# Peptides against a protein of PDB entry 4Z5W, part 233

Target 1, 305 residues: chain A of PDB entry 4Z5W
Amino acid sequence: IPDVFLELNKLWYFSAQSNLFNGEMPRSLSNSRSISLLSLRNNTLSGQIYLNCSAMTNLTSLDLASNSFSGSIPSNLPNCLRLKTINFAKIKFIAQIPESFKNFQSLTSLSFSNSSIQNISSALEILQHCQNLKTLVLTLNFQKEELPSVPSLQFKNLKVLIIASCQLRGTVPQWLSNSPSLQLLDLSWNQLSGTIPPWLGSLNSLFYLDLSNNTFIGEIPHSLTSLQSLVSKENAVEEPSPDFPFFKKKNTNAGGLQYNQPSSFPPMIDLSYNSLNGSIWPEFGDLRQLHVLNLKNNNLSGNIP

## One batch from the design tools (peptide; made by RFdiffusion4, then SolubleMPNN)

Design b2_p30_1_s1 (from b2_p30_1, 16 letters changed)
Fold by OpenDDE base, seed 5:
Structure b2_p30_1_s1 (fold): chain B 305 residues (1-305), chain A 30 residues (1-30)
Amino acid sequence: as target 1 above (305 residues)
Amino acid sequence: MEKEEEEKFKKMLEESIKPTSTPSGYLTTE
């Protein structure tokens, strides 16, 4: 990318996604005072990510996903006082989340999907301090780590949590009960064990639950038949979606089905590919807003209601 | 209406347990 952005003093939005750009990000772009939205997603950009947050006072959204950037996660990003959305998916950092992210009060949406992030305990301990954090995507990180169950973890404003395909061990963490606004939970493709906790049914905004491809045992919690968002239409709060799309992928190499916003997901309960037993509750019939129920490949018995 | 919803639900339940060769996909941003 040419280093000409100093002259572009009116540049508010720059999208150069899905091109063949290589080399480093231009210094003039890293110092742009005018830019609000920066997307360089799906290129071959390399080097260290550096942003002059003191200059980039208008930066609100940053998408650098699917690039060949290297080195550390920029610890100065919290100094970008208007920066709300960050997509760093598919950037191989091989790093922990910076401690400075405790101060990232502007942050609303964060993705590190497939970014070789390490230490889930540290990551969650840091990110819980982001009081405005609504969307957190950590898919394809933390390989074979344990999902922390520390009850002191608090994501009060969290609406979307995706920590899929991490081979995570542990149980469904009790600290998720501290997120009463949670709308979407994907913990699929892990090694999570134990029972599915009944308190999940108390998450009144939860319309998308994916616990598929884990090692869960016991019965399906009856409380899932009372998920208020799936009983009634009233809770479809169109909240501001993150500035990055989501993809449902069957494997790491497959193209995903694209979803531009979490509200575009079908209301779903997916408990497939576990070791769940017992019966299918007939009261799943009360979930009038449910579009997809997936209970495949379990040890369920009895009659279909 | 009620019968159509009941039939739709019954069909959803029948589909819910049908065998598949692969797990459902997971969500990413890439």
Scores: peptide ipSAE 0.518, ipTM 0.888, DockQ to the pose 0.813
Fold by OpenDDE base, seed 3:
Structure b2_p30_1_s1 (fold): chain B 305 residues (1-305), chain A 30 residues (1-30)
Amino acid sequence: as target 1 above (305 residues)
Amino acid sequence: MEKEEEEKFKKMLEESIKPTSTPSGYLTTE
């Protein structure tokens, strides 16, 4: 990308997605006072990510996903006082989340999907301090780590949590019960074990639950038949979605189905590919808003209600 | 309405247990 942005004092939005841009991000862009939304997703940009947060006072959204950036996660990003949305998916950092992110009060949506992030315990301990964090995507990181079950973890305003395909060990963490506004949970494609906890049915805003492709045992909690968001439409709080799309992928190499907003996901319970036993509860019929129930490849028995 | 909802639910249940060759996909932002 040419370094020609100095004269663009009214540049509010710059999108150059899915081009052949290479080299470093232009310094004039990294110092833009006017830019609010910056998307350079799906290019071949390289070097270290550097943003002059003291200059970029209007920056609200940053999408650098699917680039060849190197080095550390920029620890100064919390100084970008209006920065809400960050997509760093598919940037190979090989790093931990910076401790400075404890102070990232403007942050509302964060993705590090497939970014070689390490130490899930430290990541969650840091990110719990982001009081405005609503969307957190950590898919394809933390390979074979243990999902922390520390009850002191608190994501009070969390609405979307995706930690899929990490080969994570452990159980469904009880600290998620401290997230009463949770709308979407994806913990699929891990090595999570134990029983599915009944308190998941108390998450009255939860309309999308994916626990598929784990090692869960025991019965399906009857409390899942009482998920209020799936019983009635009244609890569908349309909240501001992240400025980045989601993709449902069966593998890392396949194109995924694109979803522009979390609200565009079909209301779903996916418990497939586990070791669940017992009956299918007939009270799943009370979930009138449910579009997809997936119980495939379990040890369920009895009649279909 | 109720009968159509019941038939829709029954179809959803019948589909819920049909064998598949691969797990459902996971969510990413890439």
Scores: peptide ipSAE 0.521, ipTM 0.891, DockQ to the pose 0.780
Fold by OpenDDE base, seed 4:
Structure b2_p30_1_s1 (fold): chain B 305 residues (1-305), chain A 30 residues (1-30)
Amino acid sequence: as target 1 above (305 residues)
Amino acid sequence: MEKEEEEKFKKMLEESIKPTSTPSGYLTTE
C-alpha cells in the first residue's frame, strides 16, 4: 500500500480487503487524523501493528484480520479513545491479552479468533473491565485450557460471546448469569462437561445457544423451554452489529456460511453431539420463534412429543 | 395458523433428532 494517506485529510473510510497488499502498514495510515473505519482484512501485510492513537482520534473500527502481522498485540490501543470495533482474527500473536485492555472503555466488539491467544483466565479477567464490551469472539484460542468458573467475572453488557473450538475443559460458567443481556452464546467444539445449567433459561434475550460437540451429561434443562426471546418476538433488541462478518465453519479450511450481523443468525438451540439423556420436553412447542432445534447424537429417550 | 405451526414444530422435533455424520459448525470471524 503506498504511503500517500497524509494528503487524504478527508479520508473517513478505507477498505482494501481481500487484495494482495504486502509489506508494512503505511505510516501515513498509522497517523491518519481523519480515518474512522480501516479495513485491511485478508491481505499479506506484515511487521508490527502500530497505531499512533494520539493522531488517530477519529478511528472507530479496525479490521486487520487474516494478515501476516508479527510481534505483540498493540498495548496502546486503549489510547484510541473512539476505537469501538477490533478484528484481529487469524493474526498469529502467540500472546496473552495486554493488561492495558482493562482501560479499553471505548471497546464494544473484539475478535481474536484463531490468533494464538493464550491464558483464557487472564483474558477474561482483563476484558471484564471493558464496560462497553458487547461482542467477544475468542474461537480457536486457549487450546486445552480450562474455562474459568470464577463467580467474580462480570460482563454486564455482553450480547455476543463466542469461545468455540478451543478444546476447553470445565463447565458452563455461572458468571455468564451476570450477563442478562446475552443474545448469542457459542461454546461449541470444546471439552466442556457437567450438566447444562437451568439458569441459562433465565437469559431472556438469548436467541442463539450453541453447546454442540461437548461432553455434557444429564437432562436438557426444562427452563430452556421458557427462553423469552424464543417465546415472543418483542425482545429482539436491535443492537449495533460489529463492523466485521461472522462465519459458521465445520473446519478451519472450509469456507463458512457468512453472517454480516448477529441478528442474521437464525434463532437456534444446538445441543447436538453430547451425552444428554432423558426426554425431549413437549414445551419446546412454546418456543414459537425457534427456527433450529438440534438434539442429534445424544442419549435421549422416550417419545418425540 | 395454529395447526400449521404445530405441524412445523412437530417436523422441527422430528428433524432435531435425525442422525448426522458431522457436528454442526462453530462461529468465527476469519
Scores: peptide ipSAE 0.528, ipTM 0.890, DockQ to the pose 0.818
Fold by OpenDDE base, seed 2:
Structure b2_p30_1_s1 (fold): chain B 305 residues (1-305), chain A 30 residues (1-30)
Amino acid sequence: as target 1 above (305 residues)
Amino acid sequence: MEKEEEEKFKKMLEESIKPTSTPSGYLTTE
């Protein structure tokens, strides 16, 4: 990308996604006072990510995903006082989340999907301090780590949590019960074990639950038949979407189905590819808003209601 | 209405347990 952004004093939005741009991010862009939305997703940009947050006072959204950046996660990003959305997916950091992110009060949406992030315990301990964090995507990180179950973890405003395909061990963490506004939970493609906890049915805003391809045992919690968002339409809160798309992928090499907004996901319960037993509850019939129920490849028995 | 909803639900339950060759996909931002 040419270093010409000093002349673009009215540049509000710059999108150069899905191009063939290489080399470093232009220094004039890293110092842009006018830019609000920056997307350089799906290029071959390299070098260290540097943003002059003291200059970039209007920066609200940053998408650098699917680039060849190297070095550390920029610890100064919390100094970008208006920065709400960050997509750093598919940047191989090989790092932990910076401690400075405890101060990232402007942050509403964060993705590190497939970014070689390490230490899930530290990451969650840090990110719980982001009081405005609504969307957190940590898919394809933390390889074979244990998902922390520490009840003191609090994501009070969290609406979208995706920690899929990490080979995570442990159980469904009790600290998720502290997220009453949770709308979407994906913990699929892990090595999570134990029973599915009944308190998941108390998440009245939860319309999308994916626990598929784990090692869960026991019965399906009857409380899932009382998920209020799936019983009635009355709780459909239109919320500001994160400024990055989501993809449903069957594997790391497949193209995903793109979803521009979390609200575009079909209301779903996916418990497939576990070791769940017992019956299918007839009261799943009360979930009039449910579009997809997936119970495939379990040890379920009895009659289909 | 009720009978069509019941039939739709019954069909959803029947589809819910049908064998598949691969697990469902997971969500990413990449």
Scores: peptide ipSAE 0.507, ipTM 0.887, DockQ to the pose 0.830

Design b2_p30_1_s2 (from b2_p30_1, 17 letters changed)
Fold by OpenDDE base, seed 5:
Structure b2_p30_1_s2 (fold): chain B 305 residues (1-305), chain A 30 residues (1-30)
Amino acid sequence: as target 1 above (305 residues)
Amino acid sequence: SEKEFEERYREMLENSIKNSSVPPGFITTE
């Protein structure tokens, strides 16, 4: 990318996504005072990510996903006082989340999907301090770590939590009960064990639950038949979606189906590929908004209701 | 209609337990 952005004093939005740009990010872009939305997603950009947050006072959205950046996660990003959305998916950091992110009060949406992030305990302990955090995507990180169940973890404003395909051990963490506004939960493709906790059915805004491909045992919690968002059509409050798309991938190497917003996902309960037993509750028929129920490859018995 | 719902729900239930060779997909942002 040419280093011409100093002269572009009116540049509010720059998208160069899905090109063949290589090399480092231009210094003039890293110092742009006017830019609000920056997307360089799906390029071959390399080097260290550096943003002059003192200069970039209008930066609200940053998408650098699917690039060849190296080095550390920029610890100064919390100094970008208007920065709300960050997509760092598919950047191989091999790092922990910086401690400075405790101060990231502007942050509303964060993705590190497939970014070689390490230490899930530290990550969650840090990110819980982001009081405005609504969307957190940590898919394909933390390989074989333990999902912390520390009840003191609090994500009060969390709407979307995706921590899929991490081979995580542990149980469904009780601290999720502190997120009453949770709408979408994907913990699929882990090694999570124990029973599915009944308190999940108390998450009244939860319309998408994916616990598939884990090691869960016991019965399906009857409380899942009372998920309010699936019983009644809540007026989908058009909450500001993240400035980055989501993809449902069948595996790590497959292209995903794109979803531009979390609300574009069909209302779903996926408990497939576990060791669940007992019956299918007839009261799943009360979930009038449910589009997808997936219970395949379990130890369920009885009749289909 | 209630009938359309019942038909859709029945189809959903029948599909819910169908065997698959591959686990369903997961969500990413890339």
Scores: peptide ipSAE 0.510, ipTM 0.888, DockQ to the pose 0.747
Fold by OpenDDE base, seed 2:
Order: structure tokens, then sequence, then C-alpha cells
Structure b2_p30_1_s2 (fold): chain B 305 residues (1-305), chain A 30 residues (1-30)
């Protein structure tokens, strides 16, 4: 990419996804006062990520996913006072979340999916201080760590939490009950154990629940039949989606399905591939908005209602 | 035993993840 962005003093949006750009990010781009939206996703860019936050005063969205960047996560990003959305998916940092992210009050949407992030306890302890954080995607990190159950953790404004395919141990953490506006929870493809907690049914905005491919035991909590978002349409809170798309891979050999907004996800309860027992509650028939109920590969018994 | 079943199930899940360049779940890039 040429180093000409100083001359482009009116450039507000720069989108250069899915090209063959290599080398480092131009220094003039890292110092742009005009750019609000920057996307360089799916290139071969290299070097260390550096942004001059004192110059980049208009930066609101940063998508650098699927590049060959190296080094540490930029600890100065909280100094970009308008930066809301960060997509660092598939950048191999091999790092922890910087302590400076405790001060990241502008942050609304963060993805580190498949970025070799370590220490989930530290990551969650830091990110709970981001008062405006609504979307958190941490899929394919923290391999074989324990999901912290510390009741003091609080994500009050969290809408989307995705921590899939981490082989995480532990239970469904009680601190998630402190996120009453949660709409989407994906903890699939972990090693989570214990029972599914009844308080999940009190999350009135929860329309997408994926707990599949874990080691959950006991009965399906009857409170899941009373999820208000799945009973009626009225609770669909249209919140601003992150500036990055979501890709759900259904099968190991399939391409990812692209979803531009979490609200476009089919209303779903997936509890498949666990060790759940007992009956299917007939009151699942009250979930008139439910598109997908997946209970396969469990120890369920009785009649199908 | 229930424990042997759990261990085999964990191994199956680990192998499924290891054998996949991108395991199932949401990511935010191609």
Amino acid sequence: as target 1 above (305 residues)
Amino acid sequence: SEKEFEERYREMLENSIKNSSVPPGFITTE
C-alpha cells in the first residue's frame, strides 16, 4: 500500500479487504486524521500493528483480521478515544489482553477469534471494565484453560458472547447472570460440565443459545421454555451491530455462512452432543419464535411432545 | 463406565477440533 494518506486529508472510509496487499501498513495511514473506518481484512500485511491514536482522532472502526501481523497487541488502542469496533481475528499474537484495555471506554465490539490469545481469566478481568462492550468474540483461543466462575465478573451491557472451540473446562459461569441484556451466547465445542443453570431462562433477550458439544449433565432446565425473546417478537432490541461480519462454520469441510448482523441469526437452542437426561418439556411448544431446537446426541427419554 | 464414556467423548471432541483447520463456531473473518 503506498504511503500517500497524508494527501488524502478527506478520506473517511478506506476499504481494501480481500486483496493481495503485502508489507507494512503505511505510516501515513497510521497517522490519518480523517479516517473513521479502516478495513484491511484478508490481506498479507505484516509487521507490528501501530496506530498513532493522538493523530487518528476520527478512527471508529478497525478491521485488520486475516493478516500476517506480528508482535504484541497494541497497548495504546484505548487512547483512540472514538474507537468502537476492533476485528483482530486470525492475527497470531500469542499474547494476553493488555492491562490498558481496562481503560477502553469507547470499545463496543471486540473480536480476537483464532488470534492465539492466552489467559482467559486475565482477559475477562480486564474486559469487564469496558463499560460499553456489547460484542465479544473469543473463539479459538485459551486452549484447555478453565472458564473463570468468579461471581464478581460483570459485563452489564454484553449482548453477544462467543467463546466457542476453546476446549474450556469449568461450568456455565454465574457471572453471566449479571448480563441481563445478553442476546447471543455461544459456548459450544468446549469441555464445560455440570448442569445447565436455570437462571439462563431469566435472560429475557436471549434468542440464540449454543451449548452444544460439551459435557453437560442433568435435565434441561424448564425455565428455558419461558425465554421471553422466543415466546414473543416484541423483545428484539435492535442494537447497533459491529462493523465486522460473523462467519459460522457448520461443518469442518464447509465454507462459513456469513451473517452481517447478530439479529439475522435464526432463533436457536442447541444443546446437542451433551449428556443431558430427563424428558423434553412440552412447554417448548410455547417458544413460537424458535427456529431451531437441537437436542440430538443426549440421554433424553420419555415421549416427544 | 460413565467416566470412560466422558474421557472418550473428550478425546473425540479434541480430535474433531485438531483435525479441523477451522472448527465449528463463530469467527469474524474469512
Scores: peptide ipSAE 0.261, ipTM 0.641, DockQ to the pose 0.133
Fold by OpenDDE base, seed 4:
Structure b2_p30_1_s2 (fold): chain B 305 residues (1-305), chain A 30 residues (1-30)
Amino acid sequence: as target 1 above (305 residues)
Amino acid sequence: SEKEFEERYREMLENSIKNSSVPPGFITTE
């Protein structure tokens, strides 16, 4: 990308997605006072990610996903006082989340999907201080780590949590019960064990639950048949709309189906590919808003209701 | 209608237990 942005004093939005741009991010762009939305997704940009947050006072959204950037996660990003949305998916950092992110009060949506992030305990301990955090995507990180169950973790405003395909060990963490606004939970493709906790059915805004391809045992909690968002349409909860798309991928190598917003996901309960036993509750018939129920590849018994 | 709901629910329920050789997909942002 040419270094010509210094003269573009009215540049509010710059999108150069899915091009063949290479080299470093232009210094004039890293110092732009006018830019609000910056998307350079799916290019071959390289070098260190650097943003002059003291100059970039209007920056609200940053998508650098699927680039060849190297080096550290920029620890100064919390100084970008209007920065709400960050997508750093598929950037190979091989790092922990910076401690400075405890102060990232403007942050509403964060993705590090497939970015070689390490230490999930530190990541969650840091990110719980982001009081405005609504969307968190950590898929394809933390390989074989343990999902922390520390009850002191609090994500009060969290609406979307995706930590899929990490081979995480542990149980469904009780600290998620402190997130009453949770709408979408994907913990699929892990090594999570124990029983599915009944308190999941108390998450009245939860319309999408994916616990598939884990090692869960016991019965399906009857409380899942009373998920209020799946019983009635009345709770038009303000939906999280990050400035980056989501993809449902069948595997790491396939292109995913694109979803522009979390609301575009069909209302779903997926408990497939576990070791669940007992019966299918007839009261799943009360979930009038449910589009997808997936219970396959379990040890369920009895009659189909 | 209630009948259309019952038909869709029955189809959903029948599909819910159909074995697959491939696990369902997961969500990413890439």
Scores: peptide ipSAE 0.500, ipTM 0.892, DockQ to the pose 0.759
Fold by OpenDDE base, seed 3:
Structure b2_p30_1_s2 (fold): chain B 305 residues (1-305), chain A 30 residues (1-30)
Amino acid sequence: as target 1 above (305 residues)
Amino acid sequence: SEKEFEERYREMLENSIKNSSVPPGFITTE
């Protein structure tokens, strides 16, 4: 990308996604006082990510996903006082989340999907301090780590949690019960074990639950038939979605179906590819808003209700 | 209609247990 942005004192939005830009990020762009939205997704940009947060006072959204950036996660990002949305998907950091992110009060949406992030315990301990965090995507990280079950973890405002395809061990963590606004949970493609906890059915805003391809045992909690968002049309307050799209991928190498916002996902319960037993509850028929029920490849018995 | 809902629900249930060779997909931002 040419270093010509110094003269663009009124540049509010810059999108150069899906181009062939290479080399380092231009210094004039990293010092832009006017820029609010920056997207450089799907390029070949390299080097370290440096943003002058003291200059970039209007920066609200940053999408650098699918670039060849390297090094540490920029620890100074919390100094970008208006920065709400960060997409760092498919950047191979090989790093932990910086401790400075405890102070990231402007942060509302964060993705590190497939970014070689390490130490899920430290990551969650840090990110719980982000009081405005609503969307957290950590898919394809933390390979074979244990999902922390520490009851003190608290994500009060969390709406979207996606930690899929990490081969995580452990159980569904009790600290998720402290997230009453949770709308979308994807913990699929892990090695999670134990029973599915009944308190998941108390998450009244939960319309999308993916626990597929784990090692869960026992019966399906009857409380899932009482998920209020799937029983009745709640007037979901259209909150501003993250400035980055989501993709449902069948595997790591396939192109995914694009979803521009979490509300575009069909209401779903996916418990497939586990070791669940017992019957299918007839009361799943009460879930009038449910579009997809997937119970495949379990040890379920009895009649289809 | 309620009948159309029941038919769609039955189809959903029948589809819910049909064997698939590939696990369902997961969500990313890439």
Scores: peptide ipSAE 0.494, ipTM 0.880, DockQ to the pose 0.774

